# Designs tried in a protein design run: peptides against a protein of PDB entry 3EFO. Part 17

Target 1, 262 residues: chain A of PDB entry 3EFO
Amino acid sequence: SQLADLYKSCETDALINFFAKSAFKAVLHQPLKVIREILVNQTAHMLACYRKNCASPSAASQLILPDSMKVLPVYMNCLLKNCVLLSRPEISTDERAYQRQLVMTMGVADSQLFFYPQLLPIHTLDVKSTMLPAAVRCSESRLSEEGIFLLANGLHMFLWLGVSSPPELIQGIFNVPSFAHINTDMTLLPEVGNPYSQQLRMIMGIIQQKRPYSMKLTIVKQREQPEMVFRQFLVEDKGLYGGSSYVDFLCCVHKEICQLLN

## One batch from the design tools (peptide)

Design b1_p13_1 (made by RFdiffusion4)
Fold by OpenDDE base, seed 4:
Structure b1_p13_1 (fold): chain B 262 residues (1-262), chain A 13 residues (1-13)
Amino acid sequence: as target 1 above (262 residues)
Amino acid sequence: SVSHVTYDMDALH
């Protein structure tokens, strides 16, 4: 899967970890705007260098990414959209400080998951399989009103339920007859004891495994207020606080590359 | 040759 490639990009993971820590250190003595510009410039320079020295000639309208950096832009965009690098009054100083400190201590694997969450389609679970479902891209476009998704970033875990989630799955997970009956104040799933519930709990356990922090579970119903918080973790979409979508960021990077090469 | 991914930026719009 495309996301499997994301997690296998060791070089990019290391780079993002480095850039994140460097940027988060720099926030103490540099303006946020400057830091963001530096990150974008660094991204563009790296990719421009590849295009100039390693890539075959191509049309100017083409963005060429080396395999080792194919996911660099998406992670970089996630970094740029992190609250630490955003000067928004809606984000508390405490939250910025907290996340900054967290990232400063994160290893490569932790930062990877932190910046690009794992989003799993739980509604596709095969109770007979011990395998995790294939992750989907962190975008609203990948959600379904009929779906149930588990999102985890190493710090938080969300169980998102579409308004048209299958009642049988609702029953399986929550032991309630319908979507409307789900209590979103719960931070723990009930021990229903059926195979589906057990499978979900197992998956959650696997996700939690070897993570340095215990992830609090938040149950989110589509179209309810807490969904707004959940959507902030759909990192490929346009951010609530002015962050670009992944597509927009690619365009930005492409333009800068062209400027560097022309 | 190094493997790469190519995006048509015009197609993304």
Scores: peptide ipSAE 0.260, ipTM 0.822, DockQ to the pose 0.642
Fold by OpenDDE base, seed 5:
Structure b1_p13_1 (fold): chain B 262 residues (1-262), chain A 13 residues (1-13)
Amino acid sequence: as target 1 above (262 residues)
Amino acid sequence: SVSHVTYDMDALH
């Protein structure tokens, strides 16, 4: 069917770019609450239509997404939790204006990365491989106290270190003997010159490649105050300013779909 | 039929 073909050809990244720009344009003349409601409604309607017309019969408790939209909800949730669409007093008008303008100029690939960062478990790197590690989901549940993770969203780059990060890796990256010796005020990694350091730099370079902005590097130690800023980019978790976790958002969308189909 | 992903919402809780 034409509808089935439409869902097969759908690209979530393009949709998110469209929705983001549309919403961010709308903030100038519509209430934020209305914009958020529209986005949720549009998401629910698209998925309800799929369930009704394209999906095989399933239990009411099932949330069914076409493969092309398998990550639509998570991206949509990220969009909804963006400061531009939040009416929290903690968010300055200037910050919202700034991010709004940034997104309005972003291409599909840029906006995708902006809303859903890459989170890479660099502690698992094979220094002999030129392959990037597979990204993990942006949630605290994917972090480990023994791990070192690189997060990038096209604007910021974070190197997060667990409290129990391997000393050998710390030595390799920072040329210091322990976690406690790491200076988090640095914005550049030292040129240690060992294979691990070189590999990490290569990865960072690849991530930076083709991005329109030079990403600022922030070193983050687990359990230190700056980690709170880092956690804001764990977009699948509950937001600092009251945004839903990914799971909660899925439940919300599912309920809306069910209501539409009743 | 379109390829799809299914979540059991009851199981997620």
Scores: peptide ipSAE 0.272, ipTM 0.833, DockQ to the pose 0.910
Fold by OpenDDE base, seed 3:
Structure b1_p13_1 (fold): chain B 262 residues (1-262), chain A 13 residues (1-13)
Amino acid sequence: as target 1 above (262 residues)
Amino acid sequence: SVSHVTYDMDALH
């Protein structure tokens, strides 16, 4: 069917770009509450239509997403949790205006990365491989106390270190003997010159490629206060300003779909 | 049919 073909050809990254720009434009003339409701409604309607017209019959307790939109809900949740769509007093008007303007000028690839950061397990790096490590989901559940992770969203870059990060990697990256000796005030990695350091720098370079902004590097130690800033970019988790986790959002969307179909 | 991902919402609760 024409609908089936449409869902097969759908590109979530293009959709999220469209929804983001549409929503951020609407902020100028519509209440934030209304905009959020529209976004959720649009998401639910698209998925309800799929379930009704394209999906095989399934239990009502199941949420069914076409493969082409399997990540639509997570992107949509990220959009809904963006400061531009939040009316929290903790968020300055200037910050809202700034991010609004940024997104309004972003291409599809930029907005994709902005809303859903790339989180790379650097501790698994194979120095003999030219391939980037496979990204993990942006959730605390995917972090490891023994791990080192690089997060990038096109504007910021974070190097997160678990409290039990391997001393050899710490030495390799920072040229210090232990986790405690890492200076989190640095914004540049030292040029240690070993293969691991070089590989990490190469990866950072690749991530920086084709990005319109130079990403500032922030070093983050697990369980230190600045980690809270990093956690804001774990977009599948519950937001600091009252936004839903990805799981909670899925439940919300599922409920709305059921309401539309029953 | 379009390939799809299924979440069991009961399992998520």
Scores: peptide ipSAE 0.279, ipTM 0.837, DockQ to the pose 0.926
Fold by OpenDDE base, seed 1:
Structure b1_p13_1 (fold): chain B 262 residues (1-262), chain A 13 residues (1-13)
Amino acid sequence: as target 1 above (262 residues)
Amino acid sequence: SVSHVTYDMDALH
């Protein structure tokens, strides 16, 4: 069907870019509450239309997403949780203005990465491979105390280290004997020169080359205070300043879809 | 039909 073809060709990243810019323009003349409601409503309407016209009959308890839009809800939730769309006193006007302006000028690829960071399990690196490790979902549930993860959103880069991260990797990356010796005030990795260090640097370089802005590197140790900043980029989790987890948002969208179809 | 993913909302609660 014509509708099926439309959903098949749907580009979620382009949609999110469009919705973000539209919403961020609207904040100048519409209440934030209304904007958020519109975004949720639009999401629900698109998915309700799919269910009605393209999907096979299924139980009402099921949420059905076309493959082309399988990540639309998570990106939409990230958009909804952005400081520009949150009315919180903890968020400065300057920060809102800054992020608003940034997104208004972002291309599709930039906005995609901005709203949903890339989280890479660096501890799984194959020094003989030129391929990037497969990204994991941006949730604390995907982290491990034994792991080392690189997070990038186009503006910031974080290297997160679990409390039980392998000493050999710590030595390889930082040239120090243990986790406790890592200096988190560093903004650059030392040039240790071993294959693992070189591979990590290569990966960081690849990530940086694709972005228009130079990303500052922040080294984060698990269970230290600065980890709180890092956790804000785990966008599938519940946000510090409000907003739902991805799961909670899915539930919200599902409820609205059901209402539309009844 | 278009390929799709399905979430069991009962299982998520």
Scores: peptide ipSAE 0.258, ipTM 0.825, DockQ to the pose 0.893

Design b1_p13_1_s1 (made by RFdiffusion4, then SolubleMPNN; from b1_p13_1, 4 letters changed)
Fold by OpenDDE base, seed 4:
Structure b1_p13_1_s1 (fold): chain B 262 residues (1-262), chain A 13 residues (1-13)
Amino acid sequence: as target 1 above (262 residues)
Amino acid sequence: SVSHHLIDMDALS
Protein backbone atom coordinates (compact mmCIF):
# COMPACT_ATOMS: atom_id res chain seq x y z
CA SER B 1 0.00 0.00 0.00
CA GLN B 2 0.97 3.60 -0.35
CA LEU B 3 1.17 3.99 3.38
CA ALA B 4 3.24 0.89 3.78
CA ASP B 5 5.64 2.19 1.21
CA LEU B 6 5.83 5.46 3.01
CA TYR B 7 6.75 3.87 6.29
CA LYS B 8 9.23 1.62 4.59
CA SER B 9 10.98 4.57 3.07
CA CYS B 10 11.07 6.64 6.20
CA GLU B 11 14.41 7.31 7.77
CA THR B 12 14.37 7.97 11.45
CA ASP B 13 17.48 10.08 11.35
CA ALA B 14 15.93 12.38 8.80
CA LEU B 15 12.72 12.59 10.76
CA ILE B 16 14.52 13.46 13.94
CA ASN B 17 16.50 16.10 12.14
CA PHE B 18 13.30 17.57 10.84
CA PHE B 19 11.52 17.42 14.16
CA ALA B 20 14.47 18.88 15.95
CA LYS B 21 14.79 21.83 13.64
CA SER B 22 11.08 22.39 13.60
CA ALA B 23 10.87 22.26 17.35
CA PHE B 24 13.88 24.46 17.85
CA LYS B 25 12.43 26.98 15.48
CA ALA B 26 9.13 26.85 17.29
CA VAL B 27 10.84 27.62 20.58
CA LEU B 28 10.90 31.22 19.49
CA HIS B 29 7.15 31.38 19.12
CA GLN B 30 5.58 28.75 21.31
CA PRO B 31 5.84 27.58 24.89
CA LEU B 32 8.15 24.68 25.50
CA LYS B 33 5.36 22.66 27.00
CA VAL B 34 3.35 22.97 23.84
CA ILE B 35 6.28 22.03 21.68
CA ARG B 36 6.95 18.93 23.72
CA GLU B 37 3.33 17.94 23.55
CA ILE B 38 3.32 18.36 19.82
CA LEU B 39 6.36 16.17 19.44
CA VAL B 40 4.88 13.42 21.54
CA ASN B 41 1.61 13.75 19.72
CA GLN B 42 3.26 13.54 16.34
CA THR B 43 5.17 10.47 17.42
CA ALA B 44 2.04 8.81 18.65
CA HIS B 45 0.07 9.70 15.55
CA MET B 46 2.68 8.33 13.22
CA LEU B 47 2.85 5.09 15.10
CA ALA B 48 -0.88 4.88 15.54
CA CYS B 49 -1.36 5.32 11.84
CA TYR B 50 1.06 2.52 11.21
CA ARG B 51 -0.66 0.25 13.65
CA LYS B 52 -4.01 0.98 12.14
CA ASN B 53 -3.15 0.79 8.50
CA CYS B 54 0.03 -1.17 8.05
CA ALA B 55 0.45 -3.61 10.89
CA SER B 56 -1.31 -6.85 11.57
CA PRO B 57 -3.48 -6.91 14.63
CA SER B 58 -1.64 -7.47 17.86
CA ALA B 59 -2.32 -7.27 21.54
CA ALA B 60 -3.02 -3.84 22.88
CA SER B 61 -0.19 -4.31 25.32
CA GLN B 62 2.27 -4.42 22.48
CA LEU B 63 3.90 -1.44 20.89
CA ILE B 64 4.37 -1.87 17.18
CA LEU B 65 7.21 -0.07 15.51
CA PRO B 66 7.88 -0.22 11.82
CA ASP B 67 11.41 -1.24 11.07
CA SER B 68 12.20 2.17 9.66
CA MET B 69 11.08 3.77 12.89
CA LYS B 70 12.29 1.23 15.39
CA VAL B 71 14.49 3.83 17.01
CA LEU B 72 12.22 6.80 16.48
CA PRO B 73 10.96 6.79 20.05
CA VAL B 74 14.40 6.73 21.57
CA TYR B 75 15.57 9.59 19.41
CA MET B 76 12.41 11.51 20.04
CA ASN B 77 12.93 11.09 23.74
CA CYS B 78 16.45 12.37 23.34
CA LEU B 79 15.11 15.39 21.51
CA LEU B 80 12.57 16.02 24.21
CA LYS B 81 15.26 15.82 26.82
CA ASN B 82 17.53 18.26 25.06
CA CYS B 83 18.26 21.40 27.00
CA VAL B 84 16.65 23.52 24.32
CA LEU B 85 13.29 21.96 25.01
CA LEU B 86 13.67 21.70 28.75
CA SER B 87 12.35 24.49 30.86
CA ARG B 88 14.83 24.23 33.66
CA PRO B 89 16.52 27.12 35.39
CA GLU B 90 19.65 25.06 35.76
CA ILE B 91 20.19 25.38 32.06
CA SER B 92 21.53 28.74 31.08
CA THR B 93 20.01 30.75 28.30
CA ASP B 94 23.35 30.80 26.61
CA GLU B 95 23.58 27.05 26.60
CA ARG B 96 20.13 26.73 25.14
CA ALA B 97 20.88 29.29 22.50
CA TYR B 98 24.13 27.63 21.66
CA GLN B 99 22.71 24.17 21.25
CA ARG B 100 19.73 25.50 19.37
CA GLN B 101 21.96 27.19 16.86
CA LEU B 102 24.11 24.12 16.53
CA VAL B 103 21.23 21.82 15.79
CA MET B 104 19.67 24.25 13.37
CA THR B 105 22.73 23.88 11.20
CA MET B 106 23.24 20.16 11.60
CA GLY B 107 22.82 17.67 8.86
CA VAL B 108 21.03 14.41 9.34
CA ALA B 109 24.11 12.49 10.38
CA ASP B 110 25.25 15.19 12.74
CA SER B 111 21.96 15.48 14.51
CA GLN B 112 21.67 11.74 14.83
CA LEU B 113 24.96 11.55 16.62
CA PHE B 114 24.20 14.62 18.63
CA PHE B 115 20.96 13.33 20.06
CA TYR B 116 22.10 9.78 20.50
CA PRO B 117 25.79 9.48 21.21
CA GLN B 118 28.03 6.65 20.29
CA LEU B 119 29.03 4.67 23.32
CA LEU B 120 31.84 2.28 22.58
CA PRO B 121 33.22 -0.39 24.87
CA ILE B 122 36.89 0.36 24.53
CA HIS B 123 37.87 -2.38 26.92
CA THR B 124 36.83 -4.88 24.29
CA LEU B 125 39.20 -3.59 21.66
CA ASP B 126 41.02 -6.08 19.57
CA VAL B 127 44.39 -4.63 18.78
CA LYS B 128 44.58 -6.89 15.79
CA SER B 129 41.41 -5.53 14.29
CA THR B 130 40.81 -2.22 12.61
CA MET B 131 37.10 -2.48 13.15
CA LEU B 132 35.35 -0.26 15.58
CA PRO B 133 33.73 -1.94 18.49
CA ALA B 134 29.99 -2.16 18.34
CA ALA B 135 28.29 0.67 20.10
CA VAL B 136 26.19 -0.09 23.12
CA ARG B 137 23.03 1.60 24.22
CA CYS B 138 23.49 4.86 26.05
CA SER B 139 22.47 3.70 29.48
CA GLU B 140 24.19 3.16 32.77
CA SER B 141 23.02 -0.41 32.59
CA ARG B 142 25.45 -0.96 29.77
CA LEU B 143 28.42 0.35 31.66
CA SER B 144 30.66 -1.85 33.71
CA GLU B 145 32.87 -1.01 36.62
CA GLU B 146 35.45 -3.14 34.93
CA GLY B 147 35.02 -1.41 31.63
CA ILE B 148 36.30 1.56 29.71
CA PHE B 149 33.93 3.36 27.40
CA LEU B 150 34.29 6.07 24.82
CA LEU B 151 31.31 8.32 24.29
CA ALA B 152 31.00 10.81 21.47
CA ASN B 153 28.15 12.99 20.31
CA GLY B 154 29.90 15.04 17.67
CA LEU B 155 30.64 17.85 20.06
CA HIS B 156 32.12 16.11 23.06
CA MET B 157 34.14 13.02 23.59
CA PHE B 158 34.35 11.24 26.91
CA LEU B 159 36.55 8.44 28.01
CA TRP B 160 34.82 6.84 30.95
CA LEU B 161 36.73 4.49 33.19
CA GLY B 162 35.19 2.12 35.64
CA VAL B 163 36.60 2.01 39.12
CA SER B 164 37.71 -1.53 38.46
CA SER B 165 39.12 -0.92 35.03
CA PRO B 166 41.85 -3.39 34.24
CA PRO B 167 45.25 -2.08 35.21
CA GLU B 168 46.61 -3.46 32.00
CA LEU B 169 44.31 -1.27 29.97
CA ILE B 170 45.02 1.71 32.13
CA GLN B 171 48.68 1.12 31.60
CA GLY B 172 48.08 0.75 27.92
CA ILE B 173 46.15 3.97 27.59
CA PHE B 174 47.71 6.23 30.17
CA ASN B 175 51.00 4.59 31.01
CA VAL B 176 50.16 4.65 34.69
CA PRO B 177 49.89 1.69 37.01
CA SER B 178 46.39 2.16 38.31
CA PHE B 179 43.06 3.90 38.14
CA ALA B 180 44.05 6.24 40.91
CA HIS B 181 46.98 7.53 38.94
CA ILE B 182 44.94 8.67 35.97
CA ASN B 183 44.94 12.41 35.56
CA THR B 184 41.48 13.49 34.56
CA ASP B 185 42.61 17.01 33.82
CA MET B 186 44.14 15.83 30.61
CA THR B 187 42.32 16.58 27.40
CA LEU B 188 44.63 14.46 25.32
CA LEU B 189 45.73 10.91 25.68
CA PRO B 190 49.42 10.41 26.21
CA GLU B 191 51.55 9.06 23.45
CA VAL B 192 52.13 5.66 24.95
CA GLY B 193 52.81 3.99 21.67
CA ASN B 194 51.69 0.46 22.41
CA PRO B 195 49.22 -1.31 20.14
CA TYR B 196 46.27 -0.72 22.40
CA SER B 197 46.97 2.96 22.67
CA GLN B 198 47.38 3.20 18.95
CA GLN B 199 44.11 1.44 18.33
CA LEU B 200 42.28 3.69 20.70
CA ARG B 201 43.75 6.72 19.05
CA MET B 202 42.74 5.38 15.70
CA ILE B 203 39.20 4.86 16.88
CA MET B 204 39.08 8.34 18.24
CA GLY B 205 40.33 9.58 14.93
CA ILE B 206 37.67 7.69 13.05
CA ILE B 207 34.99 9.08 15.29
CA GLN B 208 36.31 12.55 14.75
CA GLN B 209 36.51 12.04 11.04
CA LYS B 210 34.09 14.09 8.97
CA ARG B 211 32.63 15.74 12.01
CA PRO B 212 32.29 19.48 11.63
CA TYR B 213 33.54 20.17 15.12
CA SER B 214 36.60 19.03 16.93
CA MET B 215 35.48 17.06 19.91
CA LYS B 216 37.22 17.87 23.14
CA LEU B 217 38.20 14.83 25.13
CA THR B 218 37.18 14.56 28.73
CA ILE B 219 38.51 11.76 30.84
CA VAL B 220 36.00 10.63 33.40
CA LYS B 221 36.52 8.37 36.36
CA GLN B 222 33.57 6.52 37.69
CA ARG B 223 32.24 7.93 40.95
CA GLU B 224 34.07 11.19 40.56
CA GLN B 225 32.21 14.44 40.23
CA PRO B 226 32.76 14.87 36.50
CA GLU B 227 30.92 11.63 35.90
CA MET B 228 27.72 13.52 36.44
CA VAL B 229 28.35 15.42 33.26
CA PHE B 230 29.05 12.21 31.44
CA ARG B 231 25.85 10.65 32.66
CA GLN B 232 23.87 13.37 30.97
CA PHE B 233 24.77 11.71 27.72
CA LEU B 234 23.38 8.38 28.79
CA VAL B 235 20.24 9.47 27.05
CA GLU B 236 18.20 6.35 27.62
CA ASP B 237 18.32 6.91 31.35
CA LYS B 238 16.26 9.34 33.30
CA GLY B 239 17.36 12.86 32.63
CA LEU B 240 19.28 14.82 35.17
CA TYR B 241 17.07 17.83 34.78
CA GLY B 242 13.95 15.90 34.16
CA GLY B 243 12.77 13.96 31.22
CA SER B 244 11.85 10.36 31.06
CA SER B 245 13.88 7.28 30.57
CA TYR B 246 13.45 5.58 27.26
CA VAL B 247 11.27 2.96 28.86
CA ASP B 248 9.06 5.54 30.45
CA PHE B 249 8.77 7.37 27.20
CA LEU B 250 7.76 4.21 25.41
CA CYS B 251 5.03 3.73 27.92
CA CYS B 252 3.88 7.25 27.39
CA VAL B 253 3.82 6.90 23.65
CA HIS B 254 2.09 3.57 23.84
CA LYS B 255 -0.65 4.95 26.01
CA GLU B 256 -1.21 7.80 23.65
CA ILE B 257 -1.36 5.46 20.69
CA CYS B 258 -3.95 3.38 22.44
CA GLN B 259 -5.96 6.47 23.15
CA LEU B 260 -5.87 7.42 19.52
CA LEU B 261 -7.00 4.04 18.34
CA ASN B 262 -9.66 3.32 20.95
CA SER A 1 4.33 -6.44 4.22
CA VAL A 2 6.43 -4.02 6.17
CA SER A 3 8.54 -5.58 8.83
CA HIS A 4 7.99 -4.29 12.30
CA HIS A 5 9.14 -4.69 15.84
CA LEU A 6 6.93 -5.66 18.70
CA ILE A 7 7.64 -4.43 22.17
CA ASP A 8 5.82 -6.01 25.04
CA MET A 9 4.99 -3.05 27.17
CA ASP A 10 3.92 -5.21 30.05
CA ALA A 11 7.35 -6.71 30.17
CA LEU A 12 8.99 -3.32 30.20
CA SER A 13 6.92 -1.99 33.05
Scores: peptide ipSAE 0.419, ipTM 0.896, DockQ to the pose 0.896
Fold by OpenDDE base, seed 2:
Structure b1_p13_1_s1 (fold): chain B 262 residues (1-262), chain A 13 residues (1-13)
Amino acid sequence: as target 1 above (262 residues)
Amino acid sequence: SVSHHLIDMDALS
């Protein structure tokens, strides 16, 4: 059917780009609450339509996502959690204005990375491989105290280190003997010159490729105060300023879909 | 048929 073909051809990244720009334009003329409601409603309506017209029957407790939209909810939640759409006094007008302008000029690929960062387990690197490590979901649940993770969203790059990060890797990356010796004020990794350091630098280079902005590196040690900034990029978790977790958002969308179809 | 992804909301919540 025409509708089925439409859902098959849907590009979620393009949709998110469109929704983001539309919402960020609307911020100038509509209350944030209304904008957020519209985004949720649009998401629910699209998925309700699919369930009604394209999907095979399934239990009411099931949320059905067409393959082309399997990541639509998570990206939509990320959009909803962006500071531009949050009505929190803690967020400065300047910050909202800055991010709004950034997104308004972003292409599809840039906005995709911006809303859902890459989170790479660096501690699993194979120095003999030219492949990037497989990204993990942007959630604290995917971090480990023994791990080292690189997060990038096209604007910022974070190197997060667990409190129990392997000393060998710390030595390899920073040329210091332990976690305690890592200087988090540095914005550049030292050129240690060992294979692991070289591999990490290569990965960082690949991530930086084709990005319009040079990503500043922030080194984050677990349990230190600056980690809170890093945690804001774990977009599937509950936001500091009232944003929902991905799970909570799924429940919200599912509820609305059910209401539409009852 | 259109392939789709199913999420069990009861299990998720």
Scores: peptide ipSAE 0.423, ipTM 0.897, DockQ to the pose 0.928
Fold by OpenDDE base, seed 3:
Structure b1_p13_1_s1 (fold): chain B 262 residues (1-262), chain A 13 residues (1-13)
Amino acid sequence: as target 1 above (262 residues)
Amino acid sequence: SVSHHLIDMDALS
């Protein structure tokens, strides 16, 4: 059917870009609450329509996502949790204006990365491989106290270190003997020169080369106060400012879909 | 029908 073909051809990254720009434009003329409701409603309607017209029957407890929209909900939740769409006193008007303008000018690839960061387990690097480590889901549940992770969203870059991260890697990256010796005030990695350090720098370079903005590096130690900033980019978790987790959002969307179809 | 992913909401709740 024509409708089935439409869903097959959908590109989630393009949709998110569109929804983001549309929503951020609407902020100038509509209440934030209304905008958020519209976004959720649009998401639910798209998926309800698919369930009704394109999907084979499934249990009511199942949420059905077209392959092309597999990651639509998580991106949509990220959009909904963006500071531009939140009416929180903790978020300055300047910050909202800044991010609004940024997104309004972003291409599809940029907005994709902006809303859902890359989180790379760099502790798993094979110095003999030229392959980048596979990204993990942006959730605290995917972090490891023994791990070191690089997060990038096109604007910021974080190097997160678990409290039990391997001393040999710490030495390799920072040229210090232990986790405690890492200076989190640094914004650049030292030129240690060993293969691991070089590979990490290469990876960081590759990530940077794909982005129009220079990403400032922030070193983050697990369980230190600055980690809270890093956690804001774990977008599948509950937001610091009251945004829903991905799971909660799925439940919300599923409920609305069911309501539409009943 | 279009291929799709199924998420068991009971498992998530």
Scores: peptide ipSAE 0.435, ipTM 0.902, DockQ to the pose 0.925
Fold by OpenDDE base, seed 5:
Structure b1_p13_1_s1 (fold): chain B 262 residues (1-262), chain A 13 residues (1-13)
Amino acid sequence: as target 1 above (262 residues)
Amino acid sequence: SVSHHLIDMDALS
């Protein structure tokens, strides 16, 4: 069917870009609450239509996502959690205006990365491999106290270190003997020159490639105050300023789909 | 048939 073909051809990154720009344009003329509701409704309607017209029968307790939209909900939740769409007094008008302008000029690839960061387990690096480590989901549940993670969203780059990060890796990256000795005020990694350091720099370089902005590096130690900023980029978790977790959002969408189909 | 992913919401919640 034409509808089935439509869902097959759908690209989530393009949709998110479209929804983001549409929503951010609408901010000028519509209340934020209404905009958020529209986005949720659109998500639910698209998925409800698929369930009704394209999907094979499944239990009502199951959420059905076309392959082309398997990550649509998570991206949509990220969009909804963006400061531009949040009506919180803690978020300045200037910040909203700034991010709005940024997204309005972003291409599909840029907006995808912006809304859902790349989170890489650096502690698992194979220094002999030219391949990037597989990204993990942007959630605290995917972090480990023993791990080191690199997060990038096209504008910011964070190197997060667990409190129990391997000393050998710390030495390899920072040329210091322990976690406590890492200077988090640094915005550049030292040129240690060992294979691990070189590999990390290579990865950072690859991530920076084809990005319109130079990403500022922030070194973050677990349990230190600056970690709070980093945690805001763990977009699948519950947001500080009222954004839902991905799981909660899925439940919300599923509920709305069920309501539409009943 | 359209390929799709199924998420068991009962198990998830």
Scores: peptide ipSAE 0.432, ipTM 0.900, DockQ to the pose 0.935

Design b1_p13_1_s2 (made by RFdiffusion4, then SolubleMPNN; from b1_p13_1, 5 letters changed)
Fold by OpenDDE base, seed 1:
Structure b1_p13_1_s2 (fold): chain B 262 residues (1-262), chain A 13 residues (1-13)
Amino acid sequence: as target 1 above (262 residues)
Amino acid sequence: SSSYVSIDMDALL
């Protein structure tokens, strides 16, 4: 059907760019509560329409998402959890204004990365491969104390190290003997020169490639105070300022869809 | 028609 073709051709990254810019424009003349409600309603309506007209019959307990929009809820939740759409006093007006202006000028690729960061398990690197490791979901549940992860959102880059990260990798990256010796004040990795270090630098270069802003590198040790900043970019988790987890948002969307279809 | 992903909300929650 024509409707099915529409959903097939729909791209979530383009939609989220559109919704983000529309919402951030609306912030100037509409209450945040209204904007958030509109975004949720639009999401529910689109998915309800798909379920009604395109999806095969399924149990009411099933949330059905077209492949082209399978990540729409997670992106929408990220948008809803952005500081521009949050009415928390802890968020400065300057920060909201800054991020608003940034997003208003972002292309589709930039906004996609901005709202949903890339999180890479660096500890799994194959120094003989030129391929990037497969990204993991942006949740604490995907981290490991034995792991090293690189996170990037187009503006910031974080290298997160688990408390039990392998000493050999630490030596390979930082040229220090242990986790305790890592200096988190550095913004550049040392030129160690071994294959692992070179591979990591190559990956960082690829991530930085074609981005309009130079991403500052922040080294984060697990269980140290600066890790809190890093955790804010684990967008599928519950937000610091009251935003929903991805799972909670899915539940919300599902309920709205059911209400529309009943 | 279009391929889709089904999430079992009862199992997820």
Scores: peptide ipSAE 0.155, ipTM 0.793, DockQ to the pose 0.879
Fold by OpenDDE base, seed 3:
Structure b1_p13_1_s2 (fold): chain B 262 residues (1-262), chain A 13 residues (1-13)
Amino acid sequence: as target 1 above (262 residues)
Amino acid sequence: SSSYVSIDMDALL
């Protein structure tokens, strides 16, 4: 059908960019609650329309997504959880204004990375490989106390270290004997010169490529206070300031779709 | 019709 063809032509990254800019423009003259509701409704309506007109019959317990929009819900949830769309007083007006202005000028690729960060398991790095490690989902469930992870969203870069990170890797990256000796005030990794260090630096360089802003590196130790900031970028988890987990959001969307189709 | 992804919400919860 013509409608099915339309859905095949949709690009989620472009849609998210559009929705983000539209929403961030609307915050100037509409209540945040209304904006959030509109975004959820739009998501549900698009998916309900697909299920009704394009999808094969399926059980009511199934959430049916066209391939072109299989990641739309996760990105939409990230948008909804952005500080610009949250009314919590703990979020400064300056931070909201800053992020709003940034997103308003972002291209499709930039906004995609901004809303859903890249999270790489650095502890699994193969120094003999030229390939980047496969990204993992942005959730605490994907972290390991024995792991080291690099997170980047186009604006910020974090190197997260588990409390049980291997001393040999710590020494390879920081040239210190243990986790406790890592200085989290540094914004640059030392040039240790071993293959592991060089590979990590290469990865960081690749991530930085084609990004309009230079990402400042923040070193984060698990269970230290600055980790709380890092945790906010684990966008599939529940937000500190009231944002839903991805799973909860899927349930919400599914419920609304079912209501629309009843 | 078209290609799609099906998520079992009962299993997800």
Scores: peptide ipSAE 0.199, ipTM 0.816, DockQ to the pose 0.901
Fold by OpenDDE base, seed 4:
Structure b1_p13_1_s2 (fold): chain B 262 residues (1-262), chain A 13 residues (1-13)
Amino acid sequence: as target 1 above (262 residues)
Amino acid sequence: SSSYVSIDMDALL
């Protein structure tokens, strides 16, 4: 799956780490618009070079990505949509500065997770399995009103609950009878003690492992105000502050590649 | 030859 490839794409991870740090350094002396343009241009040039020199002939309507860079566009889009590279007044200077500094110190693995969060369908947990559920793409299209999802980016952890989340799961996690009874002000899950709760806690622990920062947990109910914050981490979707969806970005990259080659 | 991924952009739209 693309997700599996995403997590295993070390080369892309390294590139994104490099691009991120380079860009985040550049913000100190170059306009954000220019930085974004450079990033897109570099992406297009790399891919154009591949298409020209390495790829088999293909139709102009095809976007050809080398296997090692097949997830480069999605990561690049995430980078471009990061608050550090966005000139939006809605984003505080402090937040930009904070995230900039964080990324500047991140290793490849950390930056990978930071730019493309891990989104896990918790409602699919098998209490008899020690394996983590397979991550889903960071898009609203992958959420379900009946689902419960855990999102982590190395800095934040969100537990998102659909409005129609199964009461049995809600009870299992929160020891309350229904969605309405969930207290979203809590930053820690209650110690319910049932197998499902224990499994979830274990998963959360695994996600937290080997991360330099303790991820604060935010419980998010679908359709409530805090969900807007959560949705910002659905990085394949259109950004709240003007960032493109992944699909739109692919189109952009493709267009630029074609321009370079034709 | 190196492996690659081909995305049909028309199909994505």
Scores: peptide ipSAE 0.175, ipTM 0.803, DockQ to the pose 0.640
Fold by OpenDDE base, seed 5:
Structure b1_p13_1_s2 (fold): chain B 262 residues (1-262), chain A 13 residues (1-13)
Amino acid sequence: as target 1 above (262 residues)
Amino acid sequence: SSSYVSIDMDALL
């Protein structure tokens, strides 16, 4: 069907870029509440239409997504949780204006990374591999006290260290004997020169490549105050300012789809 | 004929 073909031609990255720019343009003349409602409604209607007209029969407990939109909900949730669309007093007007302007100029690839960061388990690095480690979901549940993770969203880069991160890796990256000795005020990794350090630097370089902005590096120790900033980029979790977790959002979307189809 | 992904909502809850 024409509709099925349309869904096949749609890509999540293009959709989220469109939705983001449309919403961020609308904030100038529409209430935030209305904009959020429109985004949710559009998402639900699109998915409801697909389920009704394109999807194979499935149980009501199943959320059915076209392959081209399989990750749309998580990105949509990230968009909805962005400070531009949140009406919280804790978020300054300047911050909203800044991020709005940034997104309005972003290409498809840039906006995708902006809304859903890469989170890489650095502690699993194979120094002999030329491949990047497989990214994990942006959730605290995917972190480990024994792990070291690199997060990047095209604008910011974080190196997160668990309180029990391996001393040998700490030594390899920072040339210090322990977690406690890591200086989080640094914005550049030291030139240690061992294979692990070089591999990490290479990965950071790859991530920085073809990005329009130079990402500032922030070193974050677990359980220290700056971790709160880092946690805001774990976009699948509940937001600090009232945003839903990914799971909660999926449930919300599913319920709305069911309502539309009844 | 459409490719799709199915998420089991019961499993998420």
Scores: peptide ipSAE 0.157, ipTM 0.790, DockQ to the pose 0.908

